# Designs tried in a protein design run: peptides against a protein of PDB entry 8BZL. Part 125

Target 1, 228 residues: chain A of PDB entry 8BZL
Amino acid sequence: SYDRAITVFSPDGHLFQVEYAQEAVKKGSTAVGVRGRDIVVLGVEKKSVAKLQDERTVRKICALDDNVCMAFAGLTADARIVINRARVECQSHRLTVEDPVTVEYITRYIASLKQRYTQSNGRRPFGISALIVGFDFDGTPRLYQTDPSGTYHAWKANAIGRGAKSVREFLEKNYTDEAIETDDLTIKLVIKALLEVVQSGGKNIELAVMRRDQSLKILNPEEIEKYV
Target 2, 242 residues: chain B of PDB entry 8BZL
Amino acid sequence: SRRYDSRTTIFSPEGRLYQVEYAMEAIGHAGTCLGILANDGVLLAAERRNIHKLLDEVFFSEKIYKLNEDMACSVAGITSDANVLTNELRLIAQRYLLQYQEPIPCEQLVTALCDIKQAYTQFGGKRPFGVSLLYIGWDKHYGFQLYQSDPSGNYGGWKATCIGNNSAAAVSMLKQDYKEGEMTLKSALALAIKVLNKTMDVSKLSAEKVEIATLTRENGKTVIRVLKQKEVEQLIKKHEEE

## One batch from the design tools (peptide; aimed at target 1 G28 S29, target 2 S152)

Design b1_p30_2_s4 (made by RFdiffusion4, then SolubleMPNN; from b1_p30_2, 14 letters changed)
Fold by OpenDDE base, seed 2:
Structure b1_p30_2_s4 (fold): chain B 228 residues (1-228), chain C 242 residues (1-242), chain A 30 residues (1-30)
Amino acid sequence: as target 1 above (228 residues)
Amino acid sequence: as target 2 above (242 residues)
Amino acid sequence: TSDRLFEGGAGEPIPLDWLEWRLERMESKR
């Protein structure tokens, strides 16, 4: 069945569904990524977990592989699809190439997936942006951002979601070589950046760190409070 | 523009999925269903609206479905959509059991269905399912569990929650009365009756209008039990005496 | 109702063979 073209060009050359998917991203919780010297840090705004909700099921930072993590802003259900496909690709790469993916490789895979959903009849774009962080096999820390269009870029620091503008403005002012000189300073930078948009301090922040040759570590609220 | 209300779920200029929101609105008109997690079990309590005297099959549970030996669900929304989704849940659970020779973990079953729901919000020519589900289960990984899923394919784990009619009010009451770490199944049953009595649009709560299922562990086995009408009557009576 | 679409989590990792089966099943429904 010729399902109606969902994503079509406007007369002025715009892809409205892609632009509108970007508006959906702006409704998502704020996520921040920072590349340090030997660390990558992801932070996400935790909306006050409903008193009766299981916090385990509200995680917005996910491992894609041992060396790659992803945070997202936008539609949670859409994000789950992207994450699952990325996980399969990471493992497939290990099986076929006998090496883990580079952060760029998996970002490009995700970006290509998103792009296909902007061009396929009968599919709407993914309503998510992602921050993808990790280490390449050479030990280089990487941060990438991708959007609903399938565009991706490498960053030193970036933010996505509702508070992204304010957080980016903060990062533009405060991201210096001195501010990322140590792992602790890098973590502090992410927390300070998130505090621009999060009112209740460390209790409403999900924070994850990945160091060279280490697995993803999600910090507990008590660990976060030490940096505030 | 009403153009975004079309058969295909698309983004509005504001980044909204109106068809998903409308499906969620439709669920708000369905009978109330609540779930409560206790230390020694988990329960579902659902409003039974269609009591037709001529219904031949005493469906012991109109709204509560056994999925496998370790899981059950309750539904709020379009019955036909619910039937499709519950059958899919059963199929997925059996396929996992066949492949791995062990029951599917509760969250994995929930997420498998959630991905299906999500697909119906992203693929053309499909509408969202007009159904929210509550899932109760036990597995060796997390013990007793309660989940909620919606038409978007989003889900979450809960200690207590409610879907359907007056769900917001029910959730507010649950937040007030739910004591974390101290909830027994007995106390959970009493709380369920209390909340239903206040949230159901009925003058008097009766056992014929309420379905309750409990999931417990006995001798290392999961036991899913639908309460008999007499048991529900006794719970209601106890609440009226308090 | 709209806010609920942006809440929640992405779920835990699942076995790859099972994940592949899920993805194949989803593709068959397209």
Scores: peptide ipSAE 0.458, ipTM 0.797, DockQ to the pose 0.810
OpenDDE base, seeds 1, 3, 4, 5: peptide ipSAE 0.443, 0.445, 0.467, 0.441; ipTM 0.787, 0.792, 0.805, 0.789; seed 4 fails the geometry check

Design b1_p30_3 (made by RFdiffusion4)
Pose (drawn by RFdiffusion4):
Structure b1_p30_3 (pose): chain A 225 residues (1-47, 50-199, 201-228), chain B 238 residues (1-200, 205-242), chain P 30 residues (1-30); non-standard residues A62 YCM
Amino acid sequence: SYDRAITVFSPDGHLFQVEYAQEAVKKGSTAVGVRGRDIVVLGVEKKAKLQDERTVRKICALDDNVCMAFAGLTADARIVINRARVECQSHRLTVEDPVTVEYITRYIASLKQRYTQSNGRRPFGISALIVGFDFDGTPRLYQTDPSGTYHAWKANAIGRGAKSVREFLEKNYTDEAIETDDLTIKLVIKALLEVVQGGKNIELAVMRRDQSLKILNPEEIEKYV
Amino acid sequence: SRRYDSRTTIFSPEGRLYQVEYAMEAIGHAGTCLGILANDGVLLAAERRNIHKLLDEVFFSEKIYKLNEDMACSVAGITSDANVLTNELRLIAQRYLLQYQEPIPCEQLVTALCDIKQAYTQFGGKRPFGVSLLYIGWDKHYGFQLYQSDPSGNYGGWKATCIGNNSAAAVSMLKQDYKEGEMTLKSALALAIKVLNKTMLSAEKVEIATLTRENGKTVIRVLKQKEVEQLIKKHEEE
Amino acid sequence: AEIEEQLALKAQHEELLPHLDESLAEKLFS
């Protein structure tokens, strides 16, 4: 089989294929995640008439208690999502517990990192925001990128214009903003309206403590706008 | 040998996949192919690129392929690659029927093939398939459906779409004329002739298939030349 | 044969890159 080293070091210690994978992420639609007190919210920018909206969604459930949003190559994202879904079931089988948000994040990150050091393969061209709750009810938000690095965040953005949205969230992520569920959803819409020039072209989803993923209707989003 | 390896599965500096983009260029030079969803069925309209006089026409169709009892598809791009992919679609549909004893839902068949196409862009060092496909079908979950896939493995559901030559012009005509939720098969057939009239008229130059439900059973039929010639006459009056 | 195929892909790249439709790249991403 094909064994060419695709990801290699360059002078100065750069891994060019990873950096190029990060460029693919910037070409992706904006995704925003906010961790609230008892709620986590994901929002994504949408690119069209005659298209079925159900089929092209950027927010996916990995397990009953874990879901994710992504930016970058949509085909690469389907592969990573299905790999994570299979791992969530393997964990329930072996440990008899649902996966922690951290566990599945570590798994997705290590999968991505393997694709930066394996022969015959290019890196995944996606970043992911992963949200959910732990057994003790603690809300979580993690980010993964193509290098395999992962971190936890109070709030974050990925994809096109992520720097601007991040700077908005830094100034606006306060206790008042995450005091209630309505204000937590509102902060995500405001963060997206910063780069979407829009309001009717946004998808949003909410996850509450042990209540599973709820995707908001267009009519419910129009009320906030 | 590193010297002769064209490295078909790497990123460009901008995060682009050049072989995928070149494959989509090949599809843009293929015969026009469009699909329209309606309340009582789904249709595929295709430009025949085999319009030579000395051709025999031995099959019921040239560009429209039955995948299983409830599904058909059409292709744009490299014909040989399309043969490989359509044979694989039939195999996936039969593997699902064997396992579950029920027909494969349409989206599950599209996702399964797209995973194969995505693998060719990430590993193996091979050129990708130069094929875009339109899928039409019916399942107990979502009823009548239309899907499109491209060489990278991306797919999407559409009420109307077009692939191949002059597809941008065709998508424009569809946005203007398609009445969302009010389309019948008869009106969708009229719109298909209208769109192919601009982007290309003769019955020998076009191929039309319809998918409908009759007595709880799916019917996939290629329209005879007589029915197509009558549809072309009905439009010229407009 | 494999060498011929790889060389043909390199020649195609050189031919198509200056004329490549940039809008096709937008179809890859989210």

Design b1_p30_3_s1 (made by RFdiffusion4, then SolubleMPNN; from b1_p30_3, 10 letters changed)
Fold by OpenDDE base, seed 1:
Structure b1_p30_3_s1 (fold): chain B 228 residues (1-228), chain C 242 residues (1-242), chain A 30 residues (1-30)
Amino acid sequence: as target 1 above (228 residues)
Amino acid sequence: as target 2 above (242 residues)
Amino acid sequence: SEIEEQLKLKEEYEKLLPVLDESLFERLYS
């Protein structure tokens, strides 16, 4: 039974399943990442948590390790698989190399995983893009993006999901050295960027902050409102 | 020859997984299952559709399954798929217990199955499971818990939720009547009967058509109990008198 | 083309699909 190749080249050279996976990402909630001087910030559009749903189980920003966190857009179940694999790799790296992963290393790992799923017979691509932020062991803040194809790049600021275009346009105009001069200004930039696409202000934003030599902090709604 | 494109679960041009959506649609035609979290317990209530007179009155719960000493689940969807998944849940829970000498945390059991479900949406030659599950449980980490999972491998924790036939209407009713922080198991049972009475496509709710299980803590132990038909009858009668 | 076949299948099934509850659909995506 030849498992028909799920991801194949079209006659015109397109990988349709990869392109369609990118369309799945566009249906996801908007996520934004910004690299500051000594801070990295992730912001995500909160979907209206159903009134009876436990908010604890609705997380769009997750830690991969103490020095790395990730936001994603697209299929939540697919994201869970990637997150779990990345977490295992982070722990494995600590055990084998005796140092935490660099942000680039774990991004490359995730990208390679995604790429394999575009080339392996009998597997569909992951329907997710990810923003991966953190600090290298030398204290350098990093931001990376990866997409369903397994491509990844380093960014100063970027966005993914349904509102990504508008958010990116805002960031292209407003990301300056002055705009990220302080941690607070960097946080404010992320919030302003998300407000381009998120309705009803700070109540619909989830924000995560990682400062140099500090653990990931998820801001509560009251803390977010201070920046609005 | 209508080539049933026996194709594996793939993305549509719009980025949709139609096979997953179709599986979810199939679940919408299944019997209604409710879950309600209370302060002093958690319950499952499920519709019985196969009431054959020849079924021995020892109604083993058709839709409610004990998974281990601390967890149970209810299923909406394809029965054969449900049997496979519930068996897998039991195996996962047992393997964990043997390996770690403690019961598996509720959310970990749910996620383990959800990873299996997700795999059946991503790997070739597989179809999604046509099953949604409600999970009730207790663990030392989070106490009483209620979870829902679907064919995609997504899951969430809930205070109250519904799967199967008329689930949207049931969820709407639960949103209206669920009192956060004040829900007792007694009140939850009453709410379950109220919602089932309105959402089941039956003229009159009868005890033979409803399965109810409660999960409580007694003397530091989890107790999973399926209500007797007489107990369910009393709940229905009480509702009719209100 | 495989795309055309998928589109045809989509159209055929969309006619048969009751509107999925938006709440269920929203849970599939982040």
Scores: peptide ipSAE 0.303, ipTM 0.756, DockQ to the pose 0.330
OpenDDE base, seeds 2, 3, 4, 5: peptide ipSAE 0.135, 0.109, 0.211, 0.014; ipTM 0.681, 0.658, 0.723, 0.591; seeds 2, 3, 4, 5 fail the geometry check

Design b1_p30_3_s2 (made by RFdiffusion4, then SolubleMPNN; from b1_p30_3, 12 letters changed; failed a check: too like the target's own chain)
Amino acid sequence: SEVEEQLAIKEEREKLEPVLDESLSERLYS

Design b1_p30_3_s3 (made by RFdiffusion4, then SolubleMPNN; from b1_p30_3, 11 letters changed)
Fold by OpenDDE base, seed 3:
Structure b1_p30_3_s3 (fold): chain B 228 residues (1-228), chain C 242 residues (1-242), chain A 30 residues (1-30)
Amino acid sequence: as target 1 above (228 residues)
Amino acid sequence: as target 2 above (242 residues)
Amino acid sequence: SEIEEQLELKREYEELEPVLDESLFDRLYS
């Protein structure tokens, strides 16, 4: 049986499967990313973890490498595939180039992977968007967003998932140089942004912080409450 | 007439994968499987629907499969799909052991299969597996573990969970009765019987209709044991007396 | 043609109704 093209152009020039994959992303819980001066922050809406579910297995934020982390929205299983591929690439890069990836490099890799799945016969697009944050070797903080189409852009701040519109609107109004003047203010900005769509405050938020020359830190609920 | 999506797994206009959803629906009609994590072990309990008198008694478990010395699983869904996936699990575990001279970590085995499941939701010419699995295991990293995976290739760790028929009701009961930090294997077994008695569409729970396996550690070794019918009968009797 | 097939698929999907409960549906997406 010939692998038929799943993603094709409509008569009006639309790639419906890509557009529909974007709708899948909107079904995911909200994630937000903010680039500060010397910090990058990811925040995610915690789905009500079923009381009997192991919290360690429910992660929306993951490390890709020591200097890069990612949050996603959309199909959980699709995200795992992308994460695994990205991790392998990060390690491969370290072995071949002897330096860690730049945030842009790994974003481009992920974007290219997604794009291929929009053009390859017998494959559907990935139903995920991702916020990719980290530090380049020169210490520059970076934030990128990628979507099911394989497009990617650099951002100062962005959001993905079901509440992304409201969060983005908040960030557009409140992201200023003053609002990111300190690490603490940057964290506070992320929390405030998430609170636009997340009920019950800090209990339903997961935050990950990466500072210059530091590893990814996931804040505990008590630490988050200090910023609420 | 309910139009069924009979084509390759693609996104609907609203971003849904109907073939995955339909696979999950199919699993809802399968026999109930429970998993419960205790402090001193982990168990699987599964409904045995096909009690054919002509089945050779030597096959102790129809729904519970030993994967390696440290892991077992139970299945809910299409039997043929389950056989393929359980065989694949064994192969993955064996290849890992041969390559690294150590047993595969529990979560790594689960994720390896989940990647296969996911692929069958994304690649053309494939349909999702109509199977959910519960995994029990022990490894040196996390000790006793319980995982659930579904046709999407998603998985999660659980203290207690249920798949198959009346799974939602079973999960609700587990949430009510599961005592975190206080669960012994003995209490877990009792809880499993309690939940199965309420969720199985049978007038009376009988030992013939229930398969139970426990995974424990004895003298630094993992022991996977399928309970004998007499043992299950005793558990049922005890429940009826309470 | 692939285009005609895609349009047909679109029409078919528009007629499909969800069968999963909300709890199971939510597990698919993060």
Scores: peptide ipSAE 0.308, ipTM 0.724, DockQ to the pose 0.300
OpenDDE base, seeds 1, 2, 4, 5: peptide ipSAE 0.326, 0.333, 0.270, 0.202; ipTM 0.739, 0.746, 0.710, 0.671; seeds 1, 2, 4, 5 fail the geometry check

Design b1_p30_3_s4 (made by RFdiffusion4, then SolubleMPNN; from b1_p30_3, 12 letters changed)
Fold by OpenDDE base, seed 1:
Structure b1_p30_3_s4 (fold): chain B 228 residues (1-228), chain C 242 residues (1-242), chain A 30 residues (1-30)
Amino acid sequence: as target 1 above (228 residues)
Amino acid sequence: as target 2 above (242 residues)
Amino acid sequence: SEVEEQLEEKRRREELEPVLDESLFERLYS
């Protein structure tokens, strides 16, 4: 069977390992990203941390650079590899180009990395999708999504993971210029979107906010509850 | 599906890595290893299975390995794989020490090995390591630490956890009895004996079947000590009297 | 303050994460 080969085309033109990697992503916790006017927001479904587990070791939102943040869905170990590579690239870019990466640039880098792993017979695809948000050096907020295939697109809002469909449907209905008119409204939109799939309200949501010319802020549960 | 579990680690139609899961299953049959974090130290307790009288070398510790002056680990799974990984851990730690003239942070060492484990789940012609590890350590960043890693390259920090045979039951017991913020090394040792006594399929726990190591700080130095058999006997006796 | 502390802790952890060197993959693949 063609699907037993690491990544090859089926007779009907499918890359099964890529598709199956996408299924791995669907098992991941839900992540949502929204681009506002002068804000980008990532929200993630907080997995129930096992009793006695150190919560600090469970991260779903990570900074790639001062101006770029990423959330992912899928295999955590795979994500760590991608994150590390992306961080190195961000640093390298600062050193060589003397400017921070654009969000598109780092997205393209990640996408290219993923794509290479789909074209090597010695590697399986990465089992992750990512939402990459941040600000370009010109102050433009950006949101990108990547999938296991290495495709990437810019979005106003999107979601990945197990609840992505429901969240996307919500966003399609509720993402308006009015809904993102203010930073607070944008944050509220993300929370509302996540609440479509997250049980028990704001306690199970992690939010990262990046405003124009500001550092990444992770909201604490109390701050999240203010929007709920 | 048997179709996706042969020759290489690939995704199933459901997005599962069966070879990783099978490696984890293999670990479930290995001897039990416990880790417990206390306020004043951290410990590993491991089941000793190779008590064959004909073994020439009674290794003082079969399952607990010192990695450096500040870290130790316990292994559950395939012995040969464990040997490779523990050696790699030591090498990573030594290279870091040589490069930076300070000991490697605990989590960094764990992560370095986990990246290796992950690679063996992603590259063709490789199989996952059939090993889970518990790591105990101390560093200036987080103090006493306990980590667990699995064949996938995933890891997490823990206050208490278990790998190997009956690990789920052990974890359940730890969840019930672990007192957050109040755990002393003494109480942790008692808890370890209690859990092992229940999770090891033995009618009576004997000191010969248990290895325990503690990691403490004394005078600003990390001390890793494997308990003597007599000390373990005393712990068992105390447990039986309660 | 709590958010800042959490951020700092996250940053601290991220700093402790080793950068995966491509050489590792080459060594393992090779």
Scores: peptide ipSAE 0.033, ipTM 0.675, DockQ to the pose 0.016
OpenDDE base, seeds 2, 3, 4, 5: peptide ipSAE 0.027, 0.029, 0.300, 0.018; ipTM 0.598, 0.470, 0.762, 0.495; seeds 2, 4, 5 fail the geometry check

Design b1_p30_4 (made by RFdiffusion4)
Pose (drawn by RFdiffusion4):
Structure b1_p30_4 (pose): chain A 225 residues (1-47, 50-199, 201-228), chain B 238 residues (1-200, 205-242), chain P 30 residues (1-30); non-standard residues A62 YCM
Amino acid sequence: SYDRAITVFSPDGHLFQVEYAQEAVKKGSTAVGVRGRDIVVLGVEKKAKLQDERTVRKICALDDNVCMAFAGLTADARIVINRARVECQSHRLTVEDPVTVEYITRYIASLKQRYTQSNGRRPFGISALIVGFDFDGTPRLYQTDPSGTYHAWKANAIGRGAKSVREFLEKNYTDEAIETDDLTIKLVIKALLEVVQGGKNIELAVMRRDQSLKILNPEEIEKYV
Amino acid sequence: SRRYDSRTTIFSPEGRLYQVEYAMEAIGHAGTCLGILANDGVLLAAERRNIHKLLDEVFFSEKIYKLNEDMACSVAGITSDANVLTNELRLIAQRYLLQYQEPIPCEQLVTALCDIKQAYTQFGGKRPFGVSLLYIGWDKHYGFQLYQSDPSGNYGGWKATCIGNNSAAAVSMLKQDYKEGEMTLKSALALAIKVLNKTMLSAEKVEIATLTRENGKTVIRVLKQKEVEQLIKKHEEE
Amino acid sequence: STPPPVLPNGGLDNHYTEYLEELAEKAAAS
């Protein structure tokens, strides 16, 4: 089979294929995640008439207690999502507990890292925001990128214009903003309205403590706008 | 040998996949192919690129392929690659029926093939398939459905779409004329002739298939030349 | 065997859409 080293070091210690994978992420639609007190919220920018909205969604459930949003190559994302879904079931089988948000994040990150050091393969061209709750009810938000690095965040953005949205969230992520569920959702819509020039072209989802993923209707989003 | 390896599965500096993009270029030079969803069925309309006088026409169709009892598809791009992929679609549909003893839902069949296409872009060092497919079908979950896939493995659901030559012009005509939720098969047939009239008119140059439900059973039929010649006459009056 | 649920696993990339628009423009100019 094909064994060509695709990801290699360059002078100065750069891994060019990873950096190029990060450029693919920037070409992706904006995704925003905010961790609230008892709620986590994901929002995504949408690119059209005659298209079925149900089929092209950037917010997916990995397990009953974990879901994710992504930016970048949409085909690479389907592969990573299905790999994570299979791992969530393997964990329930072996430990008899649902996966922690951190566990599945670590798994997705290590899968991505393996694709930066394996022969015959290019890196995954996606970043992911992963949200959910632990056994003790603690809300979580993690980010993964193509290098396999992962971190926890109070709030974050990935994809096109992520730097601008991040700078907005830095100034606006306060206790007042995450005091209630309505203000937590509002902060995500405001963060997206910063780069979407829009309001009717946004998808949004909410996850509450042990209540599973709820995707908001267009009519419910129009009320906030 | 590293010298002769064209490296078909790597990123460009901008995060692009050049072989995928070049494959999409090949599809844009293929015969026009469009699909329209309506309340009582779905249809595929395709430009025949085999319009030579000395051709025999031995099959019921040239560009429209039955995948299982409830599904059909059409292709744009490299014909040989399309043969490999359509054979694989039939195998996936049969593997699902064997396992669950029920027909494969349409989206599950599209996802399964797209995973194969995505793998060719990430590993193996091979050229990708130069094929875009339109899928039409019916399942107990979402009823009548239309899907499109491209060489990278991406897919989406559509009420109307077009692939191949002059597809951008065709998508424009569909946005203007397609009445969302009010389309019947008869009106969708009229719109298909109207769209193919601009982007290309003769019955020998077109191929039309319809998918409908009759007595709880799916019917997939290629329209005879007589029915197509009558549809072309009905439009010229407009 | 119980079958898996149907899920919205589809997706489209912005830059491929833009690339196809540019090809269409070049073809129109020709």

Design b1_p30_4_s1 (made by RFdiffusion4, then SolubleMPNN; from b1_p30_4, 12 letters changed)
Fold by OpenDDE base, seed 1:
Structure b1_p30_4_s1 (fold): chain B 228 residues (1-228), chain C 242 residues (1-242), chain A 30 residues (1-30)
Amino acid sequence: as target 1 above (228 residues)
Amino acid sequence: as target 2 above (242 residues)
Amino acid sequence: MTPPPVLPLGGIDEDLEEFKEELARKRAAE
C-alpha cells in the first residue's frame, strides 16, 4: 500500500517512487558521456526514427548554455521540464553573477530540483537521469551524472539508460589516459562504448562534441562513420 | 495490476505510468485523425462520428480547430479535455502575439501545451488529459509543419501520421504510400482519402463523415481552409474510380 | 514574472539562441 502514495517512506525505509523512477530510466535509450583532456563527448543511442518522423524532433542531446550540454535517459517530457528550468537558471546566473555557470553549479541546481520533487507529496519524481558535460570558465572539462533521487557525482566517464551496465563495463576496461590522449581518440572511445549496445553501427548514434573554447557540435552520420 | 492504478499518476514497480497508458488506450477508440505534410501545404483529415440528425447547425468543423492565422489542430480523445486544451492553445498563441507582436512559432505552441500535459502527469490530484492532437502550421522558421502530441506531453514532427481508431494500420499505409519529396497537396488529399477509406469502420466513405482542412501559403499569407462537402465528395469519387 | 519561454528540444543551437533572445525580450519588457 505504501508504494501508492506519492514518494513516502516504506516501513523498511525505501522511497519506492524514486526506485520506480529509476526503473523508468533503465527503459530509456542509452546515453554515454566521456571527459577527455580538452574535450567532452556525449553519445546517445538513436532509436530508429520511425519512417516519416522528423529527425530534428528526436534529439536527445541539448544545450543548457554555450558551455554546458545535457543528455538524458527516461521520460522525454520530464526531461524537457528540467532542461527549460536549467536554461533559465543559466541565463539568470549570467545576469546576476556576470559569468556563465560552472558545470557543477548547474548540476547541483538540477539535482536540487529533482530532490524537491521526491519530497513533495503533491509531485512524483522525475523519471530521468542526466549526463551533464561542459567547460568551466577556467577551461576545465567536466562530466556529471544525476538520477531521479537528486543525487549527483562527477565522473571521468559514465552511462545511463537501458544499456548502461554494458557500456560502463566497457568504459571501466578501456578508459585510460592513452585512450583519451587526443580528441579523436576520446570520440572513438564513446563510439566504441555505444557500439556495445547499439545495433547497426553509426547510423543509430547521436554524438555531440564540445571542445575547449568552442561551441557544441553535433556530428552528422558521415562524420560518425569515420570513427567506426 | 490494479494495485498501481491510483488516482494520482505514479510510477509502477516497472517504471510505467499506467494512467498515461490508459489515456492513450482511450484515444485508440476515438475517431481517426490524419495529418499529411506536402511540399506546398499541409492537411488534416478527421472522422466525423457524431452526425446527429437533430443537430440544428452543421458545424463545418467538429474536430478541426483554428488556433491562429498560421496554425490549426485536430483532436482525438475526450471531447471535454480537447475543448480545454484547444482553448489553452488559442490563449497561449494570443498572449504571445500581444507580447511580441509576431505569431508564435509552431513548435513553441506545441511545446507549451505539451508542458501542460506533462504537468498533469506529474502533479498529485491530477489525471492525464485523454487527448492526442495533430497540429498543422506554417512559420518563417521551418515552413509547413505537422506535429503529434500525446497525453504524456511527448511530441514529434511528422511528414505523415495518424491518431485515434486504427492509427497503427493508417500509419502503416502512410509509410507505404508516402513518397518523400514528391508529395503535393493534391496527392496528399488523395492519400488521406485512401487511408480513411480503409481505416474508418464504415461500409462506405461519405463526405458527411469526413472533415478535411488544408493549410497553404498564398501571396505571403497563410490560408486555412476547410473543404466543402462537395469538394470532399469529389475526392471520394476520384478514389472510387481508381 | 513572465513564465520562461519553453524551448523545443529540436535544434540544440538554434533553440538556445532563440531562448536567449526571448529571455532578453522579456527582461526588456519588465
Scores: peptide ipSAE 0.050, ipTM 0.760, DockQ to the pose 0.088
OpenDDE base, seeds 2, 3, 4, 5: peptide ipSAE 0.073, 0.051, 0.058, 0.079; ipTM 0.631, 0.627, 0.608, 0.613; seeds 2, 3, 4, 5 fail the geometry check

